# Ledger of designs, part 179: peptides against a protein of PDB entry 3WG5

Target 1, 218 residues: chain A of PDB entry 3WG5
Amino acid sequence: LAKNIVYVAQIKGQITSYTYDQFDRYITIAEQDNAEAIIIELDTPGGRADAMMNIVQRIQQSKIPVIIYVYPPGASAASAGTYIALGSHLIAMAPGTSIGACRPILGYSQNGSIIEAPPKITNYFIAYIKSLAQESGRNATIAEEFITKDLSLTPEEALKYGVIEVVARDINELLKKSNGMKTKIPVNGRYVTLNFTNVEVRYLAPSFKDKLISYITD
Target 2, 218 residues: chain A of PDB entry 3WG5 as posed
Amino acid sequence: LAKNIVYVAQIKGQITSYTYDQFDRYITIAEQDNAEAIIIELDTPGGRADAMMNIVQRIQQSKIPVIIYVYPPGASAASAGTYIALGSHLIAMAPGTSIGACRPILGYSQNGSIIEAPPAITNYFIAYIKSLAQESGRNATIAEEFITKDLSLTPEEALKYGVIEVVARDINELLKKSNGMKTKIPVNGRYVTLNFTNVEVRYLAPSFKDKLISYITD

## One batch from the design tools (peptide; made by RFdiffusion4, then SolubleMPNN)

Design b2_p20_4_s3 (from b2_p20_4, 8 letters changed)
Fold by OpenDDE base, seed 3:
Structure b2_p20_4_s3 (fold): chain B 218 residues (1-218), chain C 218 residues (1-218), chain A 20 residues (1-20)
Amino acid sequence: as target 1 above (218 residues)
Amino acid sequence: as target 1 above (218 residues)
Amino acid sequence: APRPAAVEIDAAHSPAELER
């Protein structure tokens, strides 16, 4: 029996290898408890493409639905965060958040100027982000424009264009609106209809390791 | 006046965003002191390609020569470590170390099986690793084979094939053998002749942050 | 076991710092 449990965890800051470990730990806990889903409250300016792709893969391998929720107001799923969202089973955004700006860069020069990625890299990520969008039945044209135009969207625009599935102010509204929705990608080879009727919401805290790394990276 | 100082720092473990911070910190300290060079004792099984490319870029932007030294015996410059080495001003290896195995992968499945990178990714890294080898006047064919054949080399083979510049048992032998060598890539737009005559060797310890992250990632 | 620093040269691990 699926426990009528929905886990909620927060992931904030740059997407790094440590962020992958957070995703893996959180999803694993939720899988072990046979949760109905896990909601990841995401607030990221972006980060590393490698960590991002590993996170996407970990989400795609999840035994349970993984919902990316861009939260709280003022948060973003910027750059790497957009890819992670597009790789997930459902995307939600709170009002006053943003998604997009997915142009790959090689880093920052000593003066803080962007070092542009060569066309080969940019084209790779265009193909990748379009694939994520297509596989999830989301807007692949907008996904491409997140790179080619460095486009950023509001929640309302992202919903309108079919980039995301839900706009919600809080966890309760998210659960209410997403109840009965199908996952945008399969879970264990099957599209799952989300059932959030009479669920227990259980928050996952950062591990001691997570807190320590956050403390060190701040 | 260049201080007759050579810095030595150790970087061990997976290549991550934190490893980039270590490289940046170590090189910055050595730059600030106008060191003749910094030697990075590298022992890595690989890691993340993003962190790797950022590290390569940071090395290429260095105001002083950065020598990658695969050390101690039993160490490797595996995967990402090979790219970092190929992006550096000079490569040395200790006897009993290895370099190579550069095939990109998307990660490991739940059963521990490799998830292969799609051809687009593999081809990107082939072009990238060949570029690093060509720019540094190293063996671009072997660099490609590090990917296409997942080739790994001994220090003696790597020297023979023109992948690396020095085989050395310790720092003193490295300094002795590399003295008078030109950097394989430019420093501030110029190829530098290394001068290790009467240098002070100064070891850089991990920061408190570095120790803490290492402690947490172990 | 020290995870071989398998360069998960994830294609995504291209230096595409997807940073803002």
Scores: peptide ipSAE 0.080, ipTM 0.341, DockQ to the pose 0.351; fails the geometry check
Fold by OpenDDE base, seed 2:
Structure b2_p20_4_s3 (fold): chain B 218 residues (1-218), chain C 218 residues (1-218), chain A 20 residues (1-20)
Amino acid sequence: as target 1 above (218 residues)
Amino acid sequence: as target 1 above (218 residues)
Amino acid sequence: APRPAAVEIDAAHSPAELER
């Protein structure tokens, strides 16, 4: 039987237009190969709202299931990462990761203090994050509290409150636990039952372009 | 006597195309008002090499002196921030800040390990950072070691080694200490002597667009 | 309500990481 392919790719750091390009590239590869799913190992402290909204839209337009996996231990789907996760077909978290802290700010003042978002912007993102939660059948009250209380949750709390679907230590446990789950949002207008029996796991590396856009990291 | 204007603006977070837009906007405002200088209060862990190179070019094309000030205490000009600083007309650091750690990586592997840059890319950035140091009359050996040893320096070390020009606790001390200094690179083909006598300090806030690009920060 | 153009949902780190 032709092995179902599951792609695994990493997205680390802030959410920007480049992160959109990574999501688009990874999902496109998996779509072209008719993969059963793509798992995005996500570790992000947050990023740009416009890029986030574009990424959410790209995930929602995916021809295959996109699983957001907050990984490795110590990683977060913080702020923009939470929105992306809530926009995805399935959310998993590794033990020792976090999700939440979604309060929008308008940046930092000259003294380094946070410039608060006006109520209009905050309310827009409250409505948006609640919509993502509602569309995916996830906890919209907690999604709102990610903003209104700047709430962050552990994997166990997020699972308990119905924010995420899986707590898994690694890809093998994730595949095992998510096998037979329905996607929380549609794929091409249909809720898909994940079939991770007899799958080939294929890791996607950063492109040469991703590599040339070298990370000068501290 | 018409007060010389010194603009102060903040750039925090990773270096991206959006950070380029911030630099361009801030410098353009200061250029249009014929400011004596603009001080950019920089706090960055790093970012994109393409955006960094564009920012360096924008600084080098500035009609006025651009002072990079690593501020507040606890901030860094890490990685991409170091390149930007070395491309600027004057570098200052607050006590308790850092500069360096410039080794390029190609991202992270699926297990979260660093994907090393091939020697070709590393050598490109060694040549580039050494060029920035040489053009500004700063320590090119230390600039190379920011990559080859992933070196990070304190303000006192950076000053001692001739990487930076000023250690200052605040804007007032920076203006006082940098008054009468020559720019380390040309402004419109000329090395400018900074005149911070009888200056008006004007703080630039994030634009409405910068604000609408809200920070959903953790 | 008009889509807020560019809101940073930032915590610290953005894409082509010149990161520590």
Scores: peptide ipSAE 0.048, ipTM 0.310, DockQ to the pose 0.150; fails the geometry check
Fold by OpenDDE base, seed 5:
Structure b2_p20_4_s3 (fold): chain B 218 residues (1-218), chain C 218 residues (1-218), chain A 20 residues (1-20)
Amino acid sequence: as target 1 above (218 residues)
Amino acid sequence: as target 1 above (218 residues)
Amino acid sequence: APRPAAVEIDAAHSPAELER
């Protein structure tokens, strides 16, 4: 039987316009090869809201399932990363990771203090994050609390509350546990049942440009 | 039976004087072909109030029904986009979209903080947005709260509160659900019953100018 | 009265950073 291909790619650091380019490139490669899915190993403290929204749209436009995997242990899908995860076809977390802390800010002052977002912006993102949760059949109350209470969850809590679908220690456990799951949002208008039987895992390396920008933003 | 034509066009990004030109061009093409309707796929964070008011007038002067469709998932009809939607013949939203956050501002300071509009401007736009809601038989209380509380709604909330008419995942579902609906405002002095039986969908591509401006505003 | 030209009705174009 021709092996189903699963791509794995890493996205680490701040969510920026360049992170959009990474998502777009990785998903496009996996789409071209008619992969069963792409797993994005995500480790982010957050970033820009505009880039985040574009990434969510790009995921939702994907011709294949996009799995967000908060990995490795110690990683987070913080702030913008949570929105991205909630916009995806499946969320997984490794033990020792976190998700949440989604309160929007206007940035940091010169003294490093947070510049609070006005109610307009906060309310916009409350509606937005609730929408993402509702579309994906995930816990919209917790999604709102990621903003209103600045809540952060462990993988076990996130699973328990119906924010995420899988807790997995590694890619092999992720594939095993997610095999036969339906995507939480449609792929090309249909909920896809993941088939991770007899799969080939292909790792996508960062491009030279990806490496260079990582070097500039680190 | 000669197929009724429905045009579909995309408007994305900030509401500016150029966005008015896009609306005018798209509606004019659909008018010239005596289309049954034009669907504008709208994704906007907001923009200029003057451009918004001109767009609303252009929609109200349309010889055919103008349907505002907040699309794709993750899109918003935020701020100016909400006013445009409330001025249209029918509002639809995709799951995962939002509408609202209509409080006027004077812009952003150098530190990214909002410059608040004075009460005179805020009160003007309260009266204006209430008028749009009342004329279209939509929830004027919620329309006011889009300003006074900076409220944002999910598609399901917006439908429930009588702000919008349709929640639809795609154009086909939109056509199906809106078939037989009356326009919320008159077309040439009459409320039109939408007839989406045996329709041909025609997509209007952005002009070269439209693409160039998208490139400049990205 | 001149329509207040400078009123931005913008929700999301703030450099809203969703960052920790």
Scores: peptide ipSAE 0.087, ipTM 0.350, DockQ to the pose 0.089; fails the geometry check
Fold by OpenDDE base, seed 1:
Structure b2_p20_4_s3 (fold): chain B 218 residues (1-218), chain C 218 residues (1-218), chain A 20 residues (1-20)
Amino acid sequence: as target 1 above (218 residues)
Amino acid sequence: as target 1 above (218 residues)
Amino acid sequence: APRPAAVEIDAAHSPAELER
């Protein structure tokens, strides 16, 4: 019997290999319990491309729906966070959040200036982000413009343009709005209809390690 | 009796001499068992040109069809991976994957900038990638543009332009779609029609050595 | 200034090494 459980976990800060470990741990817990879904409350400025790609793969390999929820208000799914969202089964945003700004960079110079990525890398990520959008039936043109124009969108714009699926103020509104929606990508090869009738919401706390690493990267 | 067996193996990470050993081992197992084919689930950012060329030769010398499958979603056949794919008997991509970005470089400088390859090297690889495309009846113009424009493509674009043969979500869909297709290059001097009716799918796991090397290269 | 959303593509994992 699939437990009528929805997990909610938070991922905040830079995307790193440690963020991958958080995603993996959270999703694994939800998989083990045969949850209806896991909602990841995401707030990130971005981070490492390698970690991002690993996270996307981990989400796509999930045995349960993974919902990326840009939350709370003031949060962002910036850069790597946008890729992660586009790789997920459903994207939600709270009012007052943002998504986009996906142009790859090689890092920051000593003066804090962006080290530009060469065309090779930029074009790689254009193809990558477009593929994520296309697979999920989301706006690939806008996904490209997240890179080529360094575009950032409000939740209302992102919804309007078909980048995201839900605007919701909180978990309860998210569950209500996403109830009966199909996942934008397959779960175990099948598009799943979300069932959030009479769900138990279970919050996963960051591990001590997760807190420590977040603290070190902040 | 050709065993109605299809092997599936994964190659992930940078293309190195160790990746050649993985290809060689996997293909050799499939050859020894007279498999219908081997599917290599490929996810690579690229790697060494020497290793890539050796891998291409090993694929072309295979006694059985070698299918390169860019998988899972989020994976890429980038740079060296594109050459490997173009050297194979059939290319498939999962939705959400990419192919391309084939411009040769000499490496990275201490500041993380790309060290450009001289025209001699670039032109060599233009000729090489075009030859792979032409031999396999794939789009040689796009193959050249993978270098000259650092082009990267989605699966849908790659299929549309005649770079790849199949877009498939999983192994089952790949087998279904590729059943009855001819190999794009010869197997032992003959173009083979793939027969995936009632096949046993056998997964090959990475050796302990393969895992260790992947870990060290990550 | 909000640090622009860095997609750090560290050199080590970039698709680019065709070393001869």
Scores: peptide ipSAE 0.047, ipTM 0.298, DockQ to the pose 0.177; fails the geometry check

Design b2_p20_4_s4 (from b2_p20_4, 8 letters changed)
Fold by OpenDDE base, seed 5:
Structure b2_p20_4_s4 (fold): chain B 218 residues (1-218), chain C 218 residues (1-218), chain A 20 residues (1-20)
Amino acid sequence: as target 1 above (218 residues)
Amino acid sequence: as target 1 above (218 residues)
Amino acid sequence: APKPPAVIIDAGHSPATLER
């Protein structure tokens, strides 16, 4: 029986234009091999809104399911990471992780204080995040509150409120729990039922470039 | 049966004088071939008001229907993009997109803060956007609130409030749903009933110039 | 006369940051 391949890759740190390149590379590899899915282990405090939006588009254009897995324990899909997750085909979280805190800012002042985004920008991202949630059949009210209340959720809360689909301690538990689930958004115009019954897990290593940039941005 | 031709072209990024040239080129090609319509897949955060107004005029002068399609998922017709959409013969949005946030600004300060437009400019654009909405039989109150409240809407909200005409996941669904609709503004002095029963879809590629400028503006 | 500064109708997505 031809083994279905599941790719696993890690994306850690701030969301930037380079993070888009990582997503694009990883998804492209998995697409080329007609993988059953790619799992992106995500740990991010957030980052640039432009890069985030491009990443969401790239995920939505994927020829295969893209699973965002907030991993390992202690990781977060904070801010931009939440948008990315909400734009994906399936969201999983490990115990001890968090999701949310999506209020946009313009940056940090010299004293380290947040420069608030004007209502124009905030309202745009409210509409945007609600749209992502609605498209994926996830809780749009909570998605809005990720901005308006800077809400952050535990995995258990996020699951309970219908923000995410799976809580899993590791890749094996994730594969087991997500087996037979439908993607929350379509792949090539169709909702895909995940088949993880006989899978080979392949880990994608960060490129040399990926390592170098992570070193610069940390 | 002679196939009616529908052109599809993409416009992405900031609205500039170059974006006007793209619109003009695309519409001119479709006019020359007596196309049933042209669909412009639009993804824009906004841009220059002068370029926007010229684009609106070019659309209004089109010899064929111009359909603005906010696409793909994750795209926006933000700010200037909303005006362009409101000036068009039909507005469609893909799920996961947004429209609105139309308050004019003078630019960004060195600290990234918005430089507010004076009331005179804001009031001008309120009148302008209301006029576009009224002319097209779209919700002028919401159009005003796109400025006064910096409102942004999901596709479903925009459809519900009578800002847009179609929510569609792809070109095929758009053609299907818009078939038999009348244009929201006249074409050559007449409201046109769209006929998408037996159409050939032709994609217009960006020119080399278009690719280069997108590369510079990203 | 210097052309009046171009009015920008932009949601400001590029400068926006979504981080903690």
Scores: peptide ipSAE 0.044, ipTM 0.318, DockQ to the pose 0.083
Fold by OpenDDE base, seed 3:
Structure b2_p20_4_s4 (fold): chain B 218 residues (1-218), chain C 218 residues (1-218), chain A 20 residues (1-20)
Amino acid sequence: as target 1 above (218 residues)
Amino acid sequence: as target 1 above (218 residues)
Amino acid sequence: APKPPAVIIDAGHSPATLER
């Protein structure tokens, strides 16, 4: 019996145009092989809003389920990472990770202080993050508070408040816990029930280009 | 006499996929209007290497001269910003700005320490940055030292060492000083002599999307 | 296989970042 394939890839570091290229490449590979899903092990402090929005759009256009997995312990889906997670088909977090802190800023001053975004931009992202939460059936109030309060949550809190779907220590536990779950957003217009009963896990390595780009952008 | 147009746009913050989109949009607008040049006021702490490489490629494919202007005072063309500058048709800096610090890293650890890139990646970017410098007739030794020594230069040092072409306090001084200069790389296979004798300066505002993305990524 | 390192040529965060 041909095993369904689940791809696992890692995206670490700032959310940038190259991060988009990584997402696109990884999802495309998994789509081409008609994988059951792709799991993206995400560890990001955040990054660019445009790249984030493009990544969200790419995830939403995926022909297969995209699972964001905040991993390993100590990792974060901070800022832009939270938006990406909220735009995905399923969110998992490892114990000892975090999600949130989504307030948009205009950068850092020379003294290291945050330059605040104008209200117009903040309000746009409030609407955007709430939309992502609502579309995925996740907690839109907490999603707003990720911005308005710079709220950061533990995996247990995020699960409790309905921000995420799974707390898992590793890929095997993630597959076990998410088996039989429906995607929180549709895949090609339909909600998919995840089937992880008899899967082969394939790890995608970053391309040489991916390695090179991540090296320059960090 | 129809004035030649010079476009001025601002790119501030991390180099990401959205930064690529900004560069692409700005250059495209200027190309469509057959502008004499576009000046990009750049203020970046750096960003993703892949986005940077795509931006460099987009600049090199430009149908018009692209001038990187590190501006305003206090701004930087740090890390990825240096690569972008070295890939451009002309580099200008305002007094009180900086360029350099190009050592690629793998990111930051949880404690805020830099995760070093493996030698293979570092060597790739050494070759890449030297290539950009050589192709533009700029100082390839200093370009290498931007990586190997994490060297940062003042505008005066960068000018002295042949890394940049112009030190200018504002757009008017930039236009005045760069008038009659040849581009450091070709435009459509030919080196262009800049003509800023009778130009109209047009400022390009960031799109709503650009504002939004810059807000999220900082 | 060790994941290829993200190459960041970043000396800091950009003006509109969702970054820590």
Scores: peptide ipSAE 0.049, ipTM 0.306, DockQ to the pose 0.105; fails the geometry check
Fold by OpenDDE base, seed 2:
Structure b2_p20_4_s4 (fold): chain B 218 residues (1-218), chain C 218 residues (1-218), chain A 20 residues (1-20)
Amino acid sequence: as target 1 above (218 residues)
Amino acid sequence: as target 1 above (218 residues)
Amino acid sequence: APKPPAVIIDAGHSPATLER
C-alpha cells in the first residue's frame, strides 16, 4: 500500500521574514508531495509581528494539514510562536515545553527596558489572537489572557484549557495520538481527518541558507 | 567484568554560551564512551537565560543520564543553575549548598540596581520552570515559588519537598545513594535505572579553552 | 511616513538574566 508521507521539519529561534521563508519552503515541499501532513517542530521565543502574521496566513493557505509541535522538551511557542500555533491545523506540545506570553511590545530601550505597545496595538492583537482561537475552536478566553495577563501555560494546562490538542513525547506518540483527529481549521475549505496508520516520516533538513541565517541570528 | 564508566566534570561560574559548550563537550565525551552516567559538579550564581535553555535541551537530548550535583559545600545551583538541575536526569546536592532564587531579571542598572523583568518574561519562566518540574516528576509548586517568592532551599529542604533526589557528601556517597534510582526524565525515550555497582569514576578536566574563558569571565 | 515601529512579539529574546 502506498505509504502516506508525513514531513517533519524544525523551526527554531526568532520569528523573522526568514522564518517565513522556512515555513513557506517546508509547507511547499509537503504540498508538492501531497503529504498527509507536515509537522513543524517549533521552538521560538517570539519575534516580529509582521512575520508572524504572514506565517499564519501561509499556514492557513496550506493545501495540507500543518501541525505545530512545540518540541523538544525545554522548547517554547512563546509570543509570536503562540499565534502561529493558534493559526495551525493542530497543536501539539512535548512535556517540558511552554506556550503563551503574547503581549506585544514595541521593542527594548537602550537600557533593556521594554517599550510598551500603545493600547491600540495591544487591543489589535487581542482581537487577532481571539480570532485565531475562535476560528480553530480553541479557548479564546485563554488566548486573550496570553496577552492581558501575559499568561504562559504548561502542556498539561494548555491541553486542559482547550488551547492545544495533543501532548506527546515524540513524533511517534504524536502520530499515534493525532491519528483520526480532525484539523482544527479547514484545509482547502474542508476539515481533514488525519490518517497516520500507514505513514512514512520524512525529515526535512534546513537548507544551507537556513543554516547560515540561523547561525547569524544566534 | 567490563566496568561501567561514570564521568565527573565541573561547571563553575556564570551560565553563558561558553558554559553550553562545556556541557556539550562533557556530555558528548560521556556519550561516545557509552558511560553509565555523567555527573556534573555544578556551582553557579546563574547567568543567561538563553544559554540555560540551550543547556537544558542538551541535557534532555543526552544519550546517557546527566546527574547535576551541586558541589562542593558552599556551592549553589542558583537561578539558571536551578533550571539546569530541574532539566536533568537526577539532582544531587552536597550539605551546605543551595538551590533556587530563580526570578528572572533584565540585568543591572549603572548603579547596580536590578532591572526587573516585566511580567511577560517572569510568567514565561514560571511556565517553563513548572514544565521542567512536571516533566521530571519534581515539585512544580516549589519550582514556581523559586520565582514568585525568590525561594532558596537547603539540600534537606529540597529533598523533603521533592525538588531533588539525593543529598550526598561526595561522589562516592552520591554513587551509593543513587544506585538503582530511575532517571527522572527519559534517556532516549526510556527511564533508565542507574547501575553504579561496578563503576570506574573518570574525571574530565576543563579544556584549555574552558580554563581560559572561565578566567576571562571571572 | 516613518514606518511604524515593528511590533515585537518576543517573550524570550529578553536578555533575561537568570542571575542572583
Scores: peptide ipSAE 0.056, ipTM 0.430, DockQ to the pose 0.083; fails the geometry check
Fold by OpenDDE base, seed 1:
Order: C-alpha cells, then structure tokens, then sequence
Structure b2_p20_4_s4 (fold): chain B 218 residues (1-218), chain C 218 residues (1-218), chain A 20 residues (1-20)
C-alpha cells in the first residue's frame, strides 16, 4: 500500500557522479518506503553528460514518481539539469527560475573560452533531448532549440510551450497543483495519477558527504 | 526443438574486446539452450572499431536470432552501437533512446579535441555501414548519413526511416510487437519468423568480470 | 555576471576509435 508520504530532497550544484549517488540514495529511500512520490528540488548550472544520462536512467527506473522542481526562486535547471527534468515524471518550476541552455561543450580552455563540441556530439544530444521530450509528451522542438539556439525559458514560457507541467511558488502549491496529474512517463510501465491528498511531507537532508562534496565542487 | 525460451542480457558501456567476450558468452548460452532468441539490452556511447566488427561477425554467425534492444530509456546505440544494431537480426528501441553518430575518429588529442579520421578510413566505414544496412534491408542512405552528417535519430525517426523495426517500452511489449516478424538477416542461411508465444524469459546476469570491467571503463 | 555557460562535458562519448 502506498504510504501517503511525499519525500522532498534538494540537489544543488554541478551534475557529477556524486550527484548520481545523491539521486540514487534519495529515490531508493522513497522507493523503500513506498512513497507516493519524491520531489527533487533542483538547482544546477549543469555538469557532466555521462552523470546526467545515468541520472536520467535512474529516474526512469524509479518505482515511484520523481518530480523535478526547479527551486528556490533564482535557481536553474541549466544544461544537464534540463535533460534531467525532461527525463522525469513531472517538472515544476518556481517563479524566478529558468530552464534550458543545453548546448554541449567539451569544456573550457585555459583562457576560459568554451571548447565547442563537434557536430557528432551536438547531434547526439539533439537526438537524445528530443527523445526525452517526445517520450514525456513535452515540446521536442523547444527541446532541440535548447541546444541549437542555446534557448533558456522562464517558468511561464516553459509551461506555455509545454516543456513543464507546473509553476508553483512552494511545495504546498506544487502538491496542490500536481494532485491528480498523470506522470509524463510511466512508473513501472504505467502512467500514474498522483495522489497528494492528506500526504505527509518528509524532507531528506543531504548526507554529510553530500554537503562536503557540494562544498568542494562549488 | 526450439525451446520457448528467450534470453535477455544487458551490454552497457564502451565497445571493447571485453564487450565482444560478453556478446560471445551470452549468445553461446542461448545457442546451447536452443533459445528462440536472445535480446541484448544495449546502452553504449561507442568504442573500438575492431571490437565492433568482431561483434557484428559474432552476431551474424549466431545460430539463433539476436535482437538488439536500445534500452532502458535514456540509453543509446551510439557510434559502434549503431553498427552492431545494423548487423543484428532485429533492432528495437525504447522511447527516450537514440541511435546514430557513426563518424569514425582516430581518438582524442590531449586537449580533448577529436582526431579526425582520414578520408580512407571514413570511406571504409561508409561502405561498411551501407553494406550492413543493405544486407538487413534497412535504410542505407540514413546509415551513410550517420557518418557523413553525424546524424542521430530518435526511436520514432529511426522506425519511420526504416533503420529499426520496433519501438517498445519494455521486454513484454518488444516480445509482443516482434512476434511473427522475420529476422532482417538470415539465421544459418534462413530468414526466421520469431515465435514469442508462451515464452519463458531468462535473464542472463553480467558475470563478476563483466561488472568489474564495466566499472573500470565507466 | 554572465551565467557560467552551462557545461555538458561529454566525457562519455568514447570515440569510435576506429583505429585500424
């Protein structure tokens, strides 16, 4: 029996292999407790593509709905964060946040200039991001433009264009607005209707290791 | 008598000589048990061309149908993975996956730049990939464009263009959709009609060695 | 401050090192 529990966890900073470990830990806890969902408060400038892809897979393998919430105001789901969001069961954004800017790069040169990705890599990620959007019934054209035009959107624009599902000021508004929504991708092969009536909200704190590594990478 | 057994195995990560050993082991097990087919859940960014060509040969020498399934969502059959897929008896993709980006390179320079392949190598692989596509009755023009344009496709695009045969969310849907399909290349000189009525699905776990090497190469 | 460009470092594209 699904407990009327919703977990909330925060993932902040660069997307790395350690960020994967955070996602895995948080989702696993929520799965073990048969939570109704987990909400991941995401704030990221981007990060590693490999880690991002692993995170997307981990979300898509989740036994429970994973809601990506770009929060708090001023946060972003930039680059890798956009892919993660597009791979999730539901996307929400707080007012004053942003999503997009998904053009792949090979890194930064010593002078701080961007090392551009070759067409091979760019085209790979165009296909990948379009696939994520299409699978989730989100705007694949805009998803492509996140790469080809380095597009970034406000929450209102992202909602309007069908990139995201919810604009919410806080967790309470998110729960209220997303109650009764279907997941944008399947959970264990089924689209799930979210039930946030009389839920207990449980916050998962970052581990000591999570805090330390976030501190080192920031 | 073909047992109504379908093996499922996962191959993830870079295509190397070790990946060949995985393919060989998995296919051999399925051959020995006279399985109806083996499904290889493939997720790869690419790898070595020599290993790729050996894997293609091993698939083509299989006594049973080998189905390449780009899975789970978020996975790819990139570069070498595309060649492997095109050399197989049937290709399936999950929603949220990709295929393509087949341009050969000589490697990466110390600065992370791609070392381009000379025209001789590029032309060799154009001919090779076109041959794989033609032999399997798949789109040879798109196969060429996987190299010449560094093209990558979504599952829906790949299906539409006749690169792949099935889009399926999971193994059950794959079995259902591919039931009654003919292999795209011969099995022991004959095109085989797949029979997935009342099949036992057997999962082949990675060996300890498989897990260790995947971990080291990731 | 210009938002640091969103970095997707594709560390995982193993080049098809088609080394012959």
Amino acid sequence: as target 1 above (218 residues)
Amino acid sequence: as target 1 above (218 residues)
Amino acid sequence: APKPPAVIIDAGHSPATLER
Scores: peptide ipSAE 0.041, ipTM 0.294, DockQ to the pose 0.149

